Peptides against a protein of PDB entry 4Z5W. Designs and how they scored, part 85

Target 1, 305 residues: chain A of PDB entry 4Z5W
Amino acid sequence: IPDVFLELNKLWYFSAQSNLFNGEMPRSLSNSRSISLLSLRNNTLSGQIYLNCSAMTNLTSLDLASNSFSGSIPSNLPNCLRLKTINFAKIKFIAQIPESFKNFQSLTSLSFSNSSIQNISSALEILQHCQNLKTLVLTLNFQKEELPSVPSLQFKNLKVLIIASCQLRGTVPQWLSNSPSLQLLDLSWNQLSGTIPPWLGSLNSLFYLDLSNNTFIGEIPHSLTSLQSLVSKENAVEEPSPDFPFFKKKNTNAGGLQYNQPSSFPPMIDLSYNSLNGSIWPEFGDLRQLHVLNLKNNNLSGNIP

## One batch from the design tools (peptide; made by RFdiffusion4, then SolubleMPNN)

Design b2_p16_2_s4 (from b2_p16_2, 8 letters changed)
Fold by OpenDDE base, seed 4:
Order: sequence, then C-alpha cells, then structure tokens
Structure b2_p16_2_s4 (fold): chain B 305 residues (1-305), chain A 16 residues (1-16)
Amino acid sequence: as target 1 above (305 residues)
Amino acid sequence: APVKPTNEMSGSDEPA
C-alpha cells in the first residue's frame, strides 16, 4: 500500500479487503486524521500493528483480520477515543489481552477469532471493564484453558458472545446470567461439562444458542422452552451490528456461511453432540420463532413430541 | 467413538 494517505485528507472510508497487499501498513495511514472506517481484511500485510491514536481521531472501525501481522496487540488502541469496532481475527498474536483494554470505553465490538490469544481469565477480567462492549468473539483461542466461572465477571451490555472451538473446560459460567441483553451465545466445540443451567431460559433476548460439541449431561432445562425471543417476534431489536462479518463453518470442506449481522443468524437451539438425557419437552412447540432445533447425538429418550 | 463432525465454528474469521 503506498504511503500517500497524508494527501488524502478527506478519506473517510478505506476498504481494501480481499486483495494481495503485502508489507507493512504505510505510516501515513496509521496517522490518518480523516479515516473513520479502515478495512484491510484478508491481505498479506505484515509487521507490528501500530496506530497513532492521537492522530487517528476519527477512527471508529478497524478491520485488520486475516493478515500476517506479528508482535503484540497494540496496547494504545484505547487511546483511539472513537474506536468502536475491532476485527483482529486470524492475526497470530500469541499474546494476552493488554491491561490497557480495561479503559476501552469506546469499544462495542471485538473479535480475536483464531488469533492465538492466551489466558481467558485475564482476557475476561480485562474486557468486563469495557462498559459498551456488545459483541465479543474469542473463537479458536485459549486452547484447553478453563472457562472462568468467577461470579464477579460482568458483561452488562453483551449481546453476542462467541467462544467456540477453544476446547475450554469448566461449566456454563454463572456470570453470563449478568448479561440480560444476550442475543447470541456460542460456546460450541469446547469441553464444557455439567448440566445446562436453567437460568439460560431467563435470557429473554437469546435467539441463538449453540452449546453443541461439549460434554454436557443431564436433562435439557425446561426453561429453554420459554425463551421469550423464540416464543414471540416482538423483541427483535435490530441494534447496531459490528462492522465485521460473522462466519459459521459446518464442515471442513464446506465454504463458511457469512453472516453480515448477528440478526442474520437463524433462530437456533443447538445442543447436539453432548451427553444430554431425558425427553424432548413438548413445550418446544411454543418456540414459534425457532428455525433450528438440533438435538442430534445425545442420549435423549422417550417420544418425539 | 462418535466421530466428532469436523470444525463447526462460529466467529468473525473467514473460512480458509
């Protein structure tokens, strides 16, 4: 990418995703006063991520995902006072979340999907201080760590939580009950154990639940048949989505489905590939908005209602 | 052993 962004003093939106750009980010780009939205996703950019937050006063969205960046997560990003959305998916940091992110009050959407992030306990302890955080994607990190169940963890404004494919141990954490606005929860492809907690059915905005490919035992909590967002249409508040797409891959050989918004996910309960027992509740018939009920590969018995 | 079907994941990273 040429170092000409100083001349582009009116450039508000720069999208150069899915190209063949290599080398480092040009210094003029990292100092752009005009850019609000920067997307360089899916290139071969390299080096350390550095942004001059004192210069980049209009930066609201940053998508650097699927690049060859190295080094640490830039600890100065909280100084970008308007920065709301960060996509750092597929950037191999091999790092912890910076302590400075405790002060990241502008942050609304964060993805570190497949970014070799370590220490989930520290990550969640830090990110809980982001009072405006609505979307958090941490898929393919924290390999074989324990999902913390610390009751003090609080994500009050969280709408989307995706921590899939981490091989995480532990149980469904009670601190998620402190997220009453949660719409999408994906904890699939972990080693989570215990029972599915009944309080999940109290998350009135939860329209997408993926707990598949875990080690959950016991019965399906009857409270899931009363998920208000799946009973009635009324609660589909389209809140501002992150400026990055979501991807769901069903098979290694299948192209991933792209979802541009969390609302584009089908209303779903996926409890497949667990060790759940008991019957299918007939009251699943009350979930009139449910598009996908996946209970396959469990120990369920009785009649299908 | 039930073959865990391959890599169903959700995230913000483009499928390889």
Scores: peptide ipSAE 0.039, ipTM 0.733, DockQ to the pose 0.095; fails the geometry check
Fold by OpenDDE base, seed 1:
Structure b2_p16_2_s4 (fold): chain B 305 residues (1-305), chain A 16 residues (1-16)
Amino acid sequence: as target 1 above (305 residues)
Amino acid sequence: APVKPTNEMSGSDEPA
């Protein structure tokens, strides 16, 4: 990418996604005063990620995902006082989340999907201080770690939590009950154990639940039949979605599904590939907004309602 | 063990 962004003093949006750009990010781009939205996703950019946050005073969204960047996570990003959305998916950091992210009050949406992030306990302890954090994607990190169950963890404004395919141990953490605005929860493809907690059915905005491919036991909580978002069309205030798309890969299809917004996910309960027992509750029939109920590969018995 | 088939991974990374 050429170093010409000093002359582009009115440039508000720069998208150069899915090209063949290589080398480092231009210094004039990392010092741009005008840019609000920057996306360089799906290129071959390299070197250390550096942004001059004192210069980039208009930066609101940053997508650098699927690049060949090296080195550390930029600890100075919290100094970008308007920065709301960060996508760092598929950047192999081999690092912990910086302690400076405790101060990241502008942060609304963060993805480190498949970024070789380590220490989930430290990551969640840091990110709970981000009071405006609504979307958190941590898929394909923290391999074989334990999902912390510390009751003091608090994500008050969290709407989307995806921590899939980490081989995480532990249980569904009680601290998620402190996230009453949670709309989408994906903890699939882990080694989570215990029972599915009844308080999940108290999350009135929860329309998408994926707990598939774990080691959960016991009965399906009856409270899941009372998920208010699946019973009635609540006026889901379409809050601003993250500026990055979501992807769901099915092993049967070479192509992943792209979801541009969390609202594009089908209303779903997926509890498949666990060790759940007992009956399918007839009251699942009350979930009039439910598109997908996946209970396959469990130990369920009785009548199908 | 039944081969848990589909890595239905939700993320923000483009599937390869």
Scores: peptide ipSAE 0.178, ipTM 0.794, DockQ to the pose 0.090; fails the geometry check
Fold by OpenDDE base, seed 5:
Structure b2_p16_2_s4 (fold): chain B 305 residues (1-305), chain A 16 residues (1-16)
Amino acid sequence: as target 1 above (305 residues)
Amino acid sequence: APVKPTNEMSGSDEPA
């Protein structure tokens, strides 16, 4: 990328996604006063990620996903006082979340999907201080770690939590009950055990639940038949979605499905590939907004209502 | 055996 961004003093949006750009980010770009949205995703950019946050006073969105960047996660990003959205997916950091992210009050959406992030306990302890954090994607990290269940963890404004495919041990963490605005929860493809907790049915905004491919036992909590978002059309307040799309791979041999907004996800309960027993509750018939109920590959018995 | 769907959720480019 050429070093000409000093001349582009009115440039607000720069998108150069899905090209063949290589080398480092140009110094003039890292010092741009005008840029609000920067996307360089799906390139071959390299070197260390550096942004001059004292110069980049208009930066609101940063997408650097699927690049060959190296080194540490930039610890100075919290100094970018307007930065809301960060996509660092598929960047191999081999690192922990920086302690400086405790001060990241502007942060609303963060993805580190498949970024070789380590220490889930430290990551969650740091990120709980981000009071405006609504979307957190941590898929394909923390391999074989234990999901912390520390009740002191608080994500008050969390709407989307995705921590899939980590081989995480532990149980569904009680601290998620402190997230009353949670709309989408994906903890699929882990080694989570115990029972599915009844308090999940108290998350009135929860319309998408994926607990598939774990080691859950016991009955399906009857409280899941009372999920308000699935009983009635809540007017989904069109809150500003993250500036990055979500992808869900439905099959090993299929392409990913792209979801541009959380509202594009089908209302779903997926409990498939567990060791759940007991009956299917007839009261699942009350979930008039439910599009997908997936209970396959369990130990369920009795009549289908 | 039923192919376990890879429930890879990501905020990245489409999984290859």
Scores: peptide ipSAE 0.139, ipTM 0.769, DockQ to the pose 0.100; fails the geometry check
Fold by OpenDDE base, seed 2:
Structure b2_p16_2_s4 (fold): chain B 305 residues (1-305), chain A 16 residues (1-16)
Amino acid sequence: as target 1 above (305 residues)
Amino acid sequence: APVKPTNEMSGSDEPA
């Protein structure tokens, strides 16, 4: 990318995703006073990520995902006082989340999907201080770590939590019960154990639950049949969604499905590939908004209602 | 053992 962004003093949106750009991010771009939305995802950009937050006073969205950036996570990003959305997916940092992210009050949406992030305990301890954090994607990190269950962890405004494919140990963490606005929870493809907690059914906004491919035991909580978002069509307030898409890959050979908005996910309960027992509750018939109920590959018994 | 299906992964990274 040429170093010509000084001349582009009115540039508000720069979208150059899915090209063949290589080399470093231009210094003039890292110092742009005008830019609000920057997307350079899916290129071959390299070097250290550097943003001059004192210059980039209009920066609201940053998508650098799927690039060949190296080095540390930029610890100065909290100084970008308007920065709301960050997508750093597929950037191989091999790092912990910077302690400075405790101060990241502008942050609403963060993805480190497949970014070689380490220490989930530190990551969650830091990110709980981001009071405006609504979307958190941490898929394909923290390999074989323990999902912390520390009751002091609190994500009050969290709407979307995706921590899939980490081989995480532990249980469904009780601190998620403190996230009453949670709409989408994906903890699939871990080594989570214990029972599925009944308090999940108290998350009235939860329309998408993926706990598939874990080691959960016991019965399906009957409280899941009373998930209010799946019983009645709530008027989903169109809240500002992340400026980055979500992807779900169902099959190794299939392209991933792209979901531009969390609301574009089908209303779903996926508990497949666990060790759940007992019956299928007939009251799943009350979930009139449910599109997908996946209970396959469990130890369920009795009649299909 | 139930054959673990193909990795269903939800994230913000484009599947390769």
Scores: peptide ipSAE 0.139, ipTM 0.781, DockQ to the pose 0.089; fails the geometry check

Design b2_p16_3_s1 (from b2_p16_3, 8 letters changed)
Fold by OpenDDE base, seed 4:
Structure b2_p16_3_s1 (fold): chain B 305 residues (1-305), chain A 16 residues (1-16)
Amino acid sequence: as target 1 above (305 residues)
Amino acid sequence: MKNPNPEPTNLISAPL
């Protein structure tokens, strides 16, 4: 990428995603006063990620995902006072979340999906201080760590939590009950154990629940039949989601379907590939907004209602 | 050409 962004003093949106750009991010780009949205996703950019947050006063969205960047997570990003959205998915950092992210009050959406992030306990302890954090994606990190159950963890404004495919141990953490605005929870493809907690059915905005591919035991909590978002059409206030695309793989070999909005996900309960027992509650018939009920590969018995 | 549908960045339900 040429070092010409100083001259581009009116450039507000720069999207150069899915190209063949290599080398480092040009210094003038890292100092751009005009750029609000920057997407360099799916290139071969390398080096250390550095942004001059004192210069980049208009930066609101940063997508650097799927690049060959190396080194540490930029600890100065909280100084980018308007920066709301960060996509650092598929950047191999081999790092912990910086302590400075405790001060990241502008942050609304963060992804480190498949970024070799370590220490989930520290990551969650830090990120709970991000009062405006609504979307957190941590899939394919923290391999074989324990999901912290510390009751003091609090994500008050969290709407989307995805911590899939981490081989995480532990139980469904009670601190998630402190996130009453939670709309999407994905804890799939872990080593989570114990029972599915009844308090999950109290998350009235929860329309997408994936607990599949774990080691959960016991009965399906009857409280899941009373999930308000699945009983009635809540007016999903379409918050303008930033350019923060989600992807769902249907099959290991298929390209993921791109979903631009969490609202574009079908309302779903996926409890498949566990060790759940007992019957299917007849009251699942009350979940009139439910598009997908996946209970396959469990120890369920009785009649299908 | 790089696949314009790169492997999903923000993976939901990612099989290992």
Scores: peptide ipSAE 0.203, ipTM 0.793, DockQ to the pose 0.675
Fold by OpenDDE base, seed 2:
Structure b2_p16_3_s1 (fold): chain B 305 residues (1-305), chain A 16 residues (1-16)
Amino acid sequence: as target 1 above (305 residues)
Amino acid sequence: MKNPNPEPTNLISAPL
């Protein structure tokens, strides 16, 4: 990418995603006063990520995902006072979340999917201070760590939490009950154990639940039949979605499904590939908005309602 | 060549 962004004093949006750009990010781009939205996703960019937050006063969205960047997570990003959305997926940091992210009050959406992030306890302890955080995607990190269950963890405004494919141990954490606005929860492809907690059914906005491919035991909580978002067409207020898409990888060699917004996900309960027992509650018939109920590969018995 | 299959950047669910 040429180092010409000093001359582009009116450049508000720069999208150069899905190209073959290599080398480092231009220094003039890292100092742009005009840029609000920057996407360099899916290139071969390398070097250290550096942004001059004192210059980049208009930066609101940053997508650097699927690049060959190296080194540390930029600890100065909280100084970008308007920065809301960060996509750092598929950047191999081999790092912890910086302590400075406790001060990241502008942050609304963060993805570190498959970014070699370590120490989930520290990551959650830091990110709980991001009071405006609505979307958190941490899939394919924290390999074989324990999911912290500390009740003091609080994500009050969290709407989307995805921590899939981490081989995480532990239980469904009680601190998620402090997230009453949660719409999407994916904890699939872990080693989570214990019972599915009944308080999940009190999350009135929860329309997408994936707990598949874990080691859950016991009965399906009856409270899941009372998920209000799945009973009634509540007008899911189209809240400002993250500027980055979501991807669901199907088990088939077919390309993952892209979803541009969380609202584009089909209403779903997936509890498949666990050790759940007991019956299927007939009251699942009350979930008139439910598109997918997946209970396969469990120890369920009785009649299908 | 554009990578015709942009690898999923924000994986919600993926098999290991």
Scores: peptide ipSAE 0.131, ipTM 0.660, DockQ to the pose 0.729
Fold by OpenDDE base, seed 5:
Structure b2_p16_3_s1 (fold): chain B 305 residues (1-305), chain A 16 residues (1-16)
Amino acid sequence: as target 1 above (305 residues)
Amino acid sequence: MKNPNPEPTNLISAPL
């Protein structure tokens, strides 16, 4: 990428995804006063990620995902006072989240999906201080760690939490009950155990629940038949999401389907591939907004209602 | 053209 961004004093959006760019980010780009949206996703960019936050006063969205960047996560990003959205998926950091992210009050959406992030306890302890954090994606990190159950953890404004495919041990953490605005929860493809907690049915905005491919036991909580977002269509006024695409794989080898907004996901309960027992509650018939109910590969019995 | 849908970044329901 050429070092010409000083001359581009009106450049608001720079989108250069899915090209063959290599080398480092040019110094003039890391000092741009005009750029609000920066996307360099799916290139071969390298070196340390550096942004001059004192210069980049208009930066609101940063997508650097699927690049060959190395070194630490930039600890100065909280100084970018308007930075809301960060996509660092598929950057092999081999690092912990910086302690400075406790001060990241502008942050609304964060992804480290498949970024070799370590220490889930430290990550959650830091990120709970981000008062505006609505979307958190941590899929394919924290391999074989324990999901912390510390009741003091508080994500008050969290709407989307995805921590899939980490081989995490533990139980569904009680601190998630402190997130009453939660709309999407994916904890699939872990080693989570115990029972599915009844308090999940009190999350009135929860329209997408994936607990599939775990080791859950006991009955399906009857409270899941009263999930208010699945009984009645809430007019969720979604804020326009910045360039923060989600992807759902159907199979290991399939390309992911792209979803631009969390509302584009079909309303779903997936409890498949567990050790759940008992019956299917007839009151699942009250969930008039439910598009997908997946209960396959459990120990369920009785009549189908 | 590069695959415009590279391997999923923000992956939901990722089979291991």
Scores: peptide ipSAE 0.212, ipTM 0.804, DockQ to the pose 0.656
Fold by OpenDDE base, seed 3:
Structure b2_p16_3_s1 (fold): chain B 305 residues (1-305), chain A 16 residues (1-16)
Amino acid sequence: as target 1 above (305 residues)
Amino acid sequence: MKNPNPEPTNLISAPL
C-alpha cells in the first residue's frame, strides 16, 4: 500500500479487503487524522501493528483480520478514544490480552477468532472492564483451558458471546446470568460439562443458543421453553452491528454463510452432540419464532411432542 | 459423540 494518506486529509473510509497487499501498513495510514473506518482484512500485510492513537482521533473501526501481522497485540489501542470495533481474527499473536484493555471504554465489538490468544481467565478479567462491550468473539483460542466460573465476572452490556472450538473445560459459567441483554451465545465445540443451567431461560433476548458438541448431562431445562425472544417477536432495537461479518459453516468443505448482523442468524437452539437425557418438553411448541431446534445425538427418550 | 465435522459450524467473524 503506498504511503500517500497524508494528502488524503478527507479520507473517512478506507476499505481494501480481499486484495493482494503485502508489506507493512503505511506510516501515513497509521497517523491518519481523517480515517474513521479502516479495513485491510484478508491481505498479506506483515510487521507489527502500530497505530498512532494521538493522531488517529477519528478511528472508530479497525479490521486487520486474516493478515500476516506479527508481534504483540498493540497495547495502546485503548488510547484511540473513538475506536469501537476491532477485528483481529486470524492474526497469530501468541499472546495474552493486554492489561491496558481494562481502560478500553470505547470498545463495543472485539474479535480475536483464531488469533492464538492465551489465558482465558486473564482475558475475561480484563475485558469485563470494557463497559460498552457488546460483541465478543474468542473462537479457536485458549486450547484446553478452563472456562472461568468466577461469579464476580460481569459483562452487563454483552449481546453476542462466541467462545467456540477452544476445547474449554468447566461448566456454563454463572457470570453469564449477569448479561441480561445476551442475544447470541455460542459455546459449541468445547469440553464443557455438568447440567445446562435453568437461568439460561431467563435471558429474554437470547434467540441463538449453541451448546452443541460438549459433554452436558441431565435434562434439558424446562425454562428454555419460555425464552421470550423465541415466544414473541420482539422488535429488536436496531443496534449498530459490528463492522465485521460473521460466518457459519455447515460443513468443513463448504463456504461459510456470511451474516453481516447477529440478527440475521436464524433463531436457534442447538444442544446436539451432548449426553442430555429425559424428554423433549411439549412447551417447545410455544417457541413460535424458533427456526432450528437441534437435539440430535443425545440420550433423550419418550415421545416427540 | 462429537459431530464428525470437527470444524465449528459457527466460525463467527473469521473468513475461512
Scores: peptide ipSAE 0.206, ipTM 0.738, DockQ to the pose 0.096; fails the geometry check

Design b2_p16_3_s2 (from b2_p16_3, 7 letters changed)
Fold by OpenDDE base, seed 2:
Structure b2_p16_3_s2 (fold): chain B 305 residues (1-305), chain A 16 residues (1-16)
Amino acid sequence: as target 1 above (305 residues)
Amino acid sequence: MKNPNPEPTNLVSAPV
């Protein structure tokens, strides 16, 4: 990418996604006063990620995902006072979340999917201080760590939590009950154990639940039949989605399905590939908005309602 | 039972 962004003093949006760009991010781009939205996703960019937050006073969105960046997570990003969305998926940091992210009050959406992030306890302890955090994606990190169950953890405004394919140990953490606005929860492909907690059914906005491929035991909580978002057409207030899309890998397609908004996900309960027992509750018939109920590969018995 | 060989169908913010 050429180092010409000093001349582009009116440039508000720069998208150069899915190209063959290599080398470092241009220094003039890292100092742009005009840029609000920056996306360089799916290139071969390299070197250290550096942003001059004192210059980049208009930066609101940053997508650097699927690049060959190296080194540390930029600890100065909280100084970008308008920065709301960050996509650092598929950047191999081999790092912990910086302590400076405790001060990241502008942050609304963060992804580190498949970024070799370590220490989930520290990550959650830091990110709970981000009071405006609505979307958190941490899939393919924290390999074989324990999911913290510390009840003091609090994500009050969290709407989307995805911590899948981490081989995480532990249980469904009670601190998630402190997130009453949670719409999407994916904890699939872990080593989570115990029972599915009944308080999940009190998350009135929860329309997408994936607990598949864990080691959950016991009965399906009856409270899941009372998920209000699945009973009634609540007007899903089109809240500002993150500026980065989500991808659901289908077994047959290497690229997965792209979803531009969380509202584009089909309403789903996936409890498949556990060790759940007991019956399927007839009251699942009350979930009139439910598109996918996946209970396969459990120890369920009785009649199908 | 965990599916021994399913590719993870997990949500990510980048193409897998």
Scores: peptide ipSAE 0.211, ipTM 0.762, DockQ to the pose 0.097
Fold by OpenDDE base, seed 3:
Structure b2_p16_3_s2 (fold): chain B 305 residues (1-305), chain A 16 residues (1-16)
Amino acid sequence: as target 1 above (305 residues)
Amino acid sequence: MKNPNPEPTNLVSAPV
């Protein structure tokens, strides 16, 4: 990428995703006063991620995902006072979340999907201080760690939580009940155990629940039949989505379906590939907005209602 | 048994 961004003093949006750009980020780009949205996703950019937050006063969105950046997570990003969205998916950091992220009050959406992030306890302890955090994606990190159950953890404004494919141990954490605006929960492809907690049915905005491919036992909580977002249409809160898309693969070999908004996901309960027992509740028939009920590969018995 | 094809559900933004 040429070092010409000093001349582009009116440039607000720069999208150069899915190209063949290599080398480092231009210094003029890292000092741009005009840029609000920066996307360099899916290139071969390298070196250390450095942004001059004192210069980049308009930066609101940063997408650097799927690049060959190296080194540490930039600890100075909280100084970018308008920075809301960060996509660092598929950047191999081999790091913990910086302690400075406790001060990241502008942060609304964060992805570290497949970024070799370590220490989930520290990550959640830090990120809970991000009062405006609505979307958190931590998929393919924290391999074989324990999902912390510390009741003091609080993500008050969290709407989307995705921590899939981490082989995490533990239970569905009670602290997640402190997230009443949660719309999408994906804890699939872990080693989570215990029962599915009944308080999940109290999450009135929860329209997408994936607990598949765990080791859950016991009955399906009857409270899941009363998920208000799946009973009535009225709870579709149109909130500003992350500036980065979501991808759902149905098969490892298939191209992932792209979802530009969390609301574009079909309303779903996936409890498949667990050790759940008991009956299917007839009251699942009350979930008039539910598109997908996946209970496959459990120990369920009785009649299908 | 776990589904042998891990559907990495909701991989944000990275074409795998």
Scores: peptide ipSAE 0.189, ipTM 0.724, DockQ to the pose 0.103
Fold by OpenDDE base, seed 4:
Structure b2_p16_3_s2 (fold): chain B 305 residues (1-305), chain A 16 residues (1-16)
Amino acid sequence: as target 1 above (305 residues)
Amino acid sequence: MKNPNPEPTNLVSAPV
């Protein structure tokens, strides 16, 4: 990418995703006063990520995902006072989340999906201070760590939490009950154990629940049959989606499915590939908005209602 | 037999 962004003093949106750009991010780009939306996703950019937040006063969205960047997570990003959305997926940091992110009050959407992030306890302890954080994607990190159950953890405004494929140990953490606006929870492909907690059914906005491919035991909580967002349409909160798309891999399609918004996800309960027992509650018939109920590969018994 | 290795179908913010 040429170092000409100083001359581009009116450039508000720069999308150069899915190209063959290599080398470092141009210094003039890292100092752009005009850019609000920057996407360099899916290139071969390298070096250390550096942004001059004192210059980049209009930066609201940053997508650097699927690049060959190295080194630490930029600890100065909280100084980008308008920066709301960060996608750092598929950047191999091999790092912890910087302590400076405690002060990241502009942050609304963060993804470190498949970024070799370490120390989930520190990550969640830091990120809970991000009062405006609505979307958090941490899939494919924290390999074999324990999902912290510390009751003091609080994500008040969290709407989307995705921590899949981490081989995480522990239980469904009770601190998630402090996230009453939670719409999407994906904890799939972990080593989570214990019972599915009944308080999940109290999350009135929860329309997408993926607990598949864990080691959950016991019965399906009856409270899941009363998930208000799946009973009625009345609570479809129009929310600002993150400026980054989501991808769901399917076995049959190498490219996965792209979803531009969380609202594009089908209303779903996936409890498949656990060790759940007991019956299927007939009251699942009350979930009139449910598109996908996946209970396969459990130890369920009785009649299908 | 439970298929012990279904392919991950989890959500990510980048193409797999």
Scores: peptide ipSAE 0.323, ipTM 0.796, DockQ to the pose 0.094
Fold by OpenDDE base, seed 1:
Structure b2_p16_3_s2 (fold): chain B 305 residues (1-305), chain A 16 residues (1-16)
Amino acid sequence: as target 1 above (305 residues)
Amino acid sequence: MKNPNPEPTNLVSAPV
């Protein structure tokens, strides 16, 4: 990418995603006063990520996902006082989340999916201080770590939490009950154990629940049949709108499905591939907004209602 | 039981 962004003093939006750009991010771009939205996703950009946050006073969205960047996560990003959305998916950092992110009050949406992030305990302890954090994607990190269950953890404004395919140990953490605005929870493809907690049914905005491919035992909590977002349409839930799309791989297609909005996800309960027992509650019929109920590959018994 | 599919169907913010 040429180093000409000093001349582009009115450039508000720069998208150069899905090209063949290589080398480092140009210094003039890292110092742009005008840029609000920056997307360089899906290139071959390399070197260290550096942003001059004192210059980049208009930066609100940063998408650098699927690049060959190396080195540390930029600890100075919290100094970008308007920065709301960060997508660092598929950047192989091999790092922990910087302690400076405790001060990241502008942050609303963060993805480190498949970025070789380590220490989930530190990551969650840091990110709980981000009072405006609504979307958190941490899929394919923290390999074989333990999901912390510390009751003091609080994500009060969290709408979307995705921590899939980490092989995480532990249980569904009680601190998630402190996130009453949660709309989407994906903890699939872990090694989570214990029972599914009944308080999940108290998350009145939860329309998408994936707990599939774990080691959960016991009965399906009857409280899941009373998930208010799946019973009635009347809840005008503020939709989380991260400035990055989501992708779900389907078994049948080499390409993942792209979802631009969380509302594009079908309302779903997936509890498949666990060790759940007991009956299927007939009151799942009350979930009139539910599109997908997946209970396959469990130890369920009795009649199908 | 684990899914016999070796590839997890996960939500990510970048194409798999």
Scores: peptide ipSAE 0.213, ipTM 0.755, DockQ to the pose 0.093

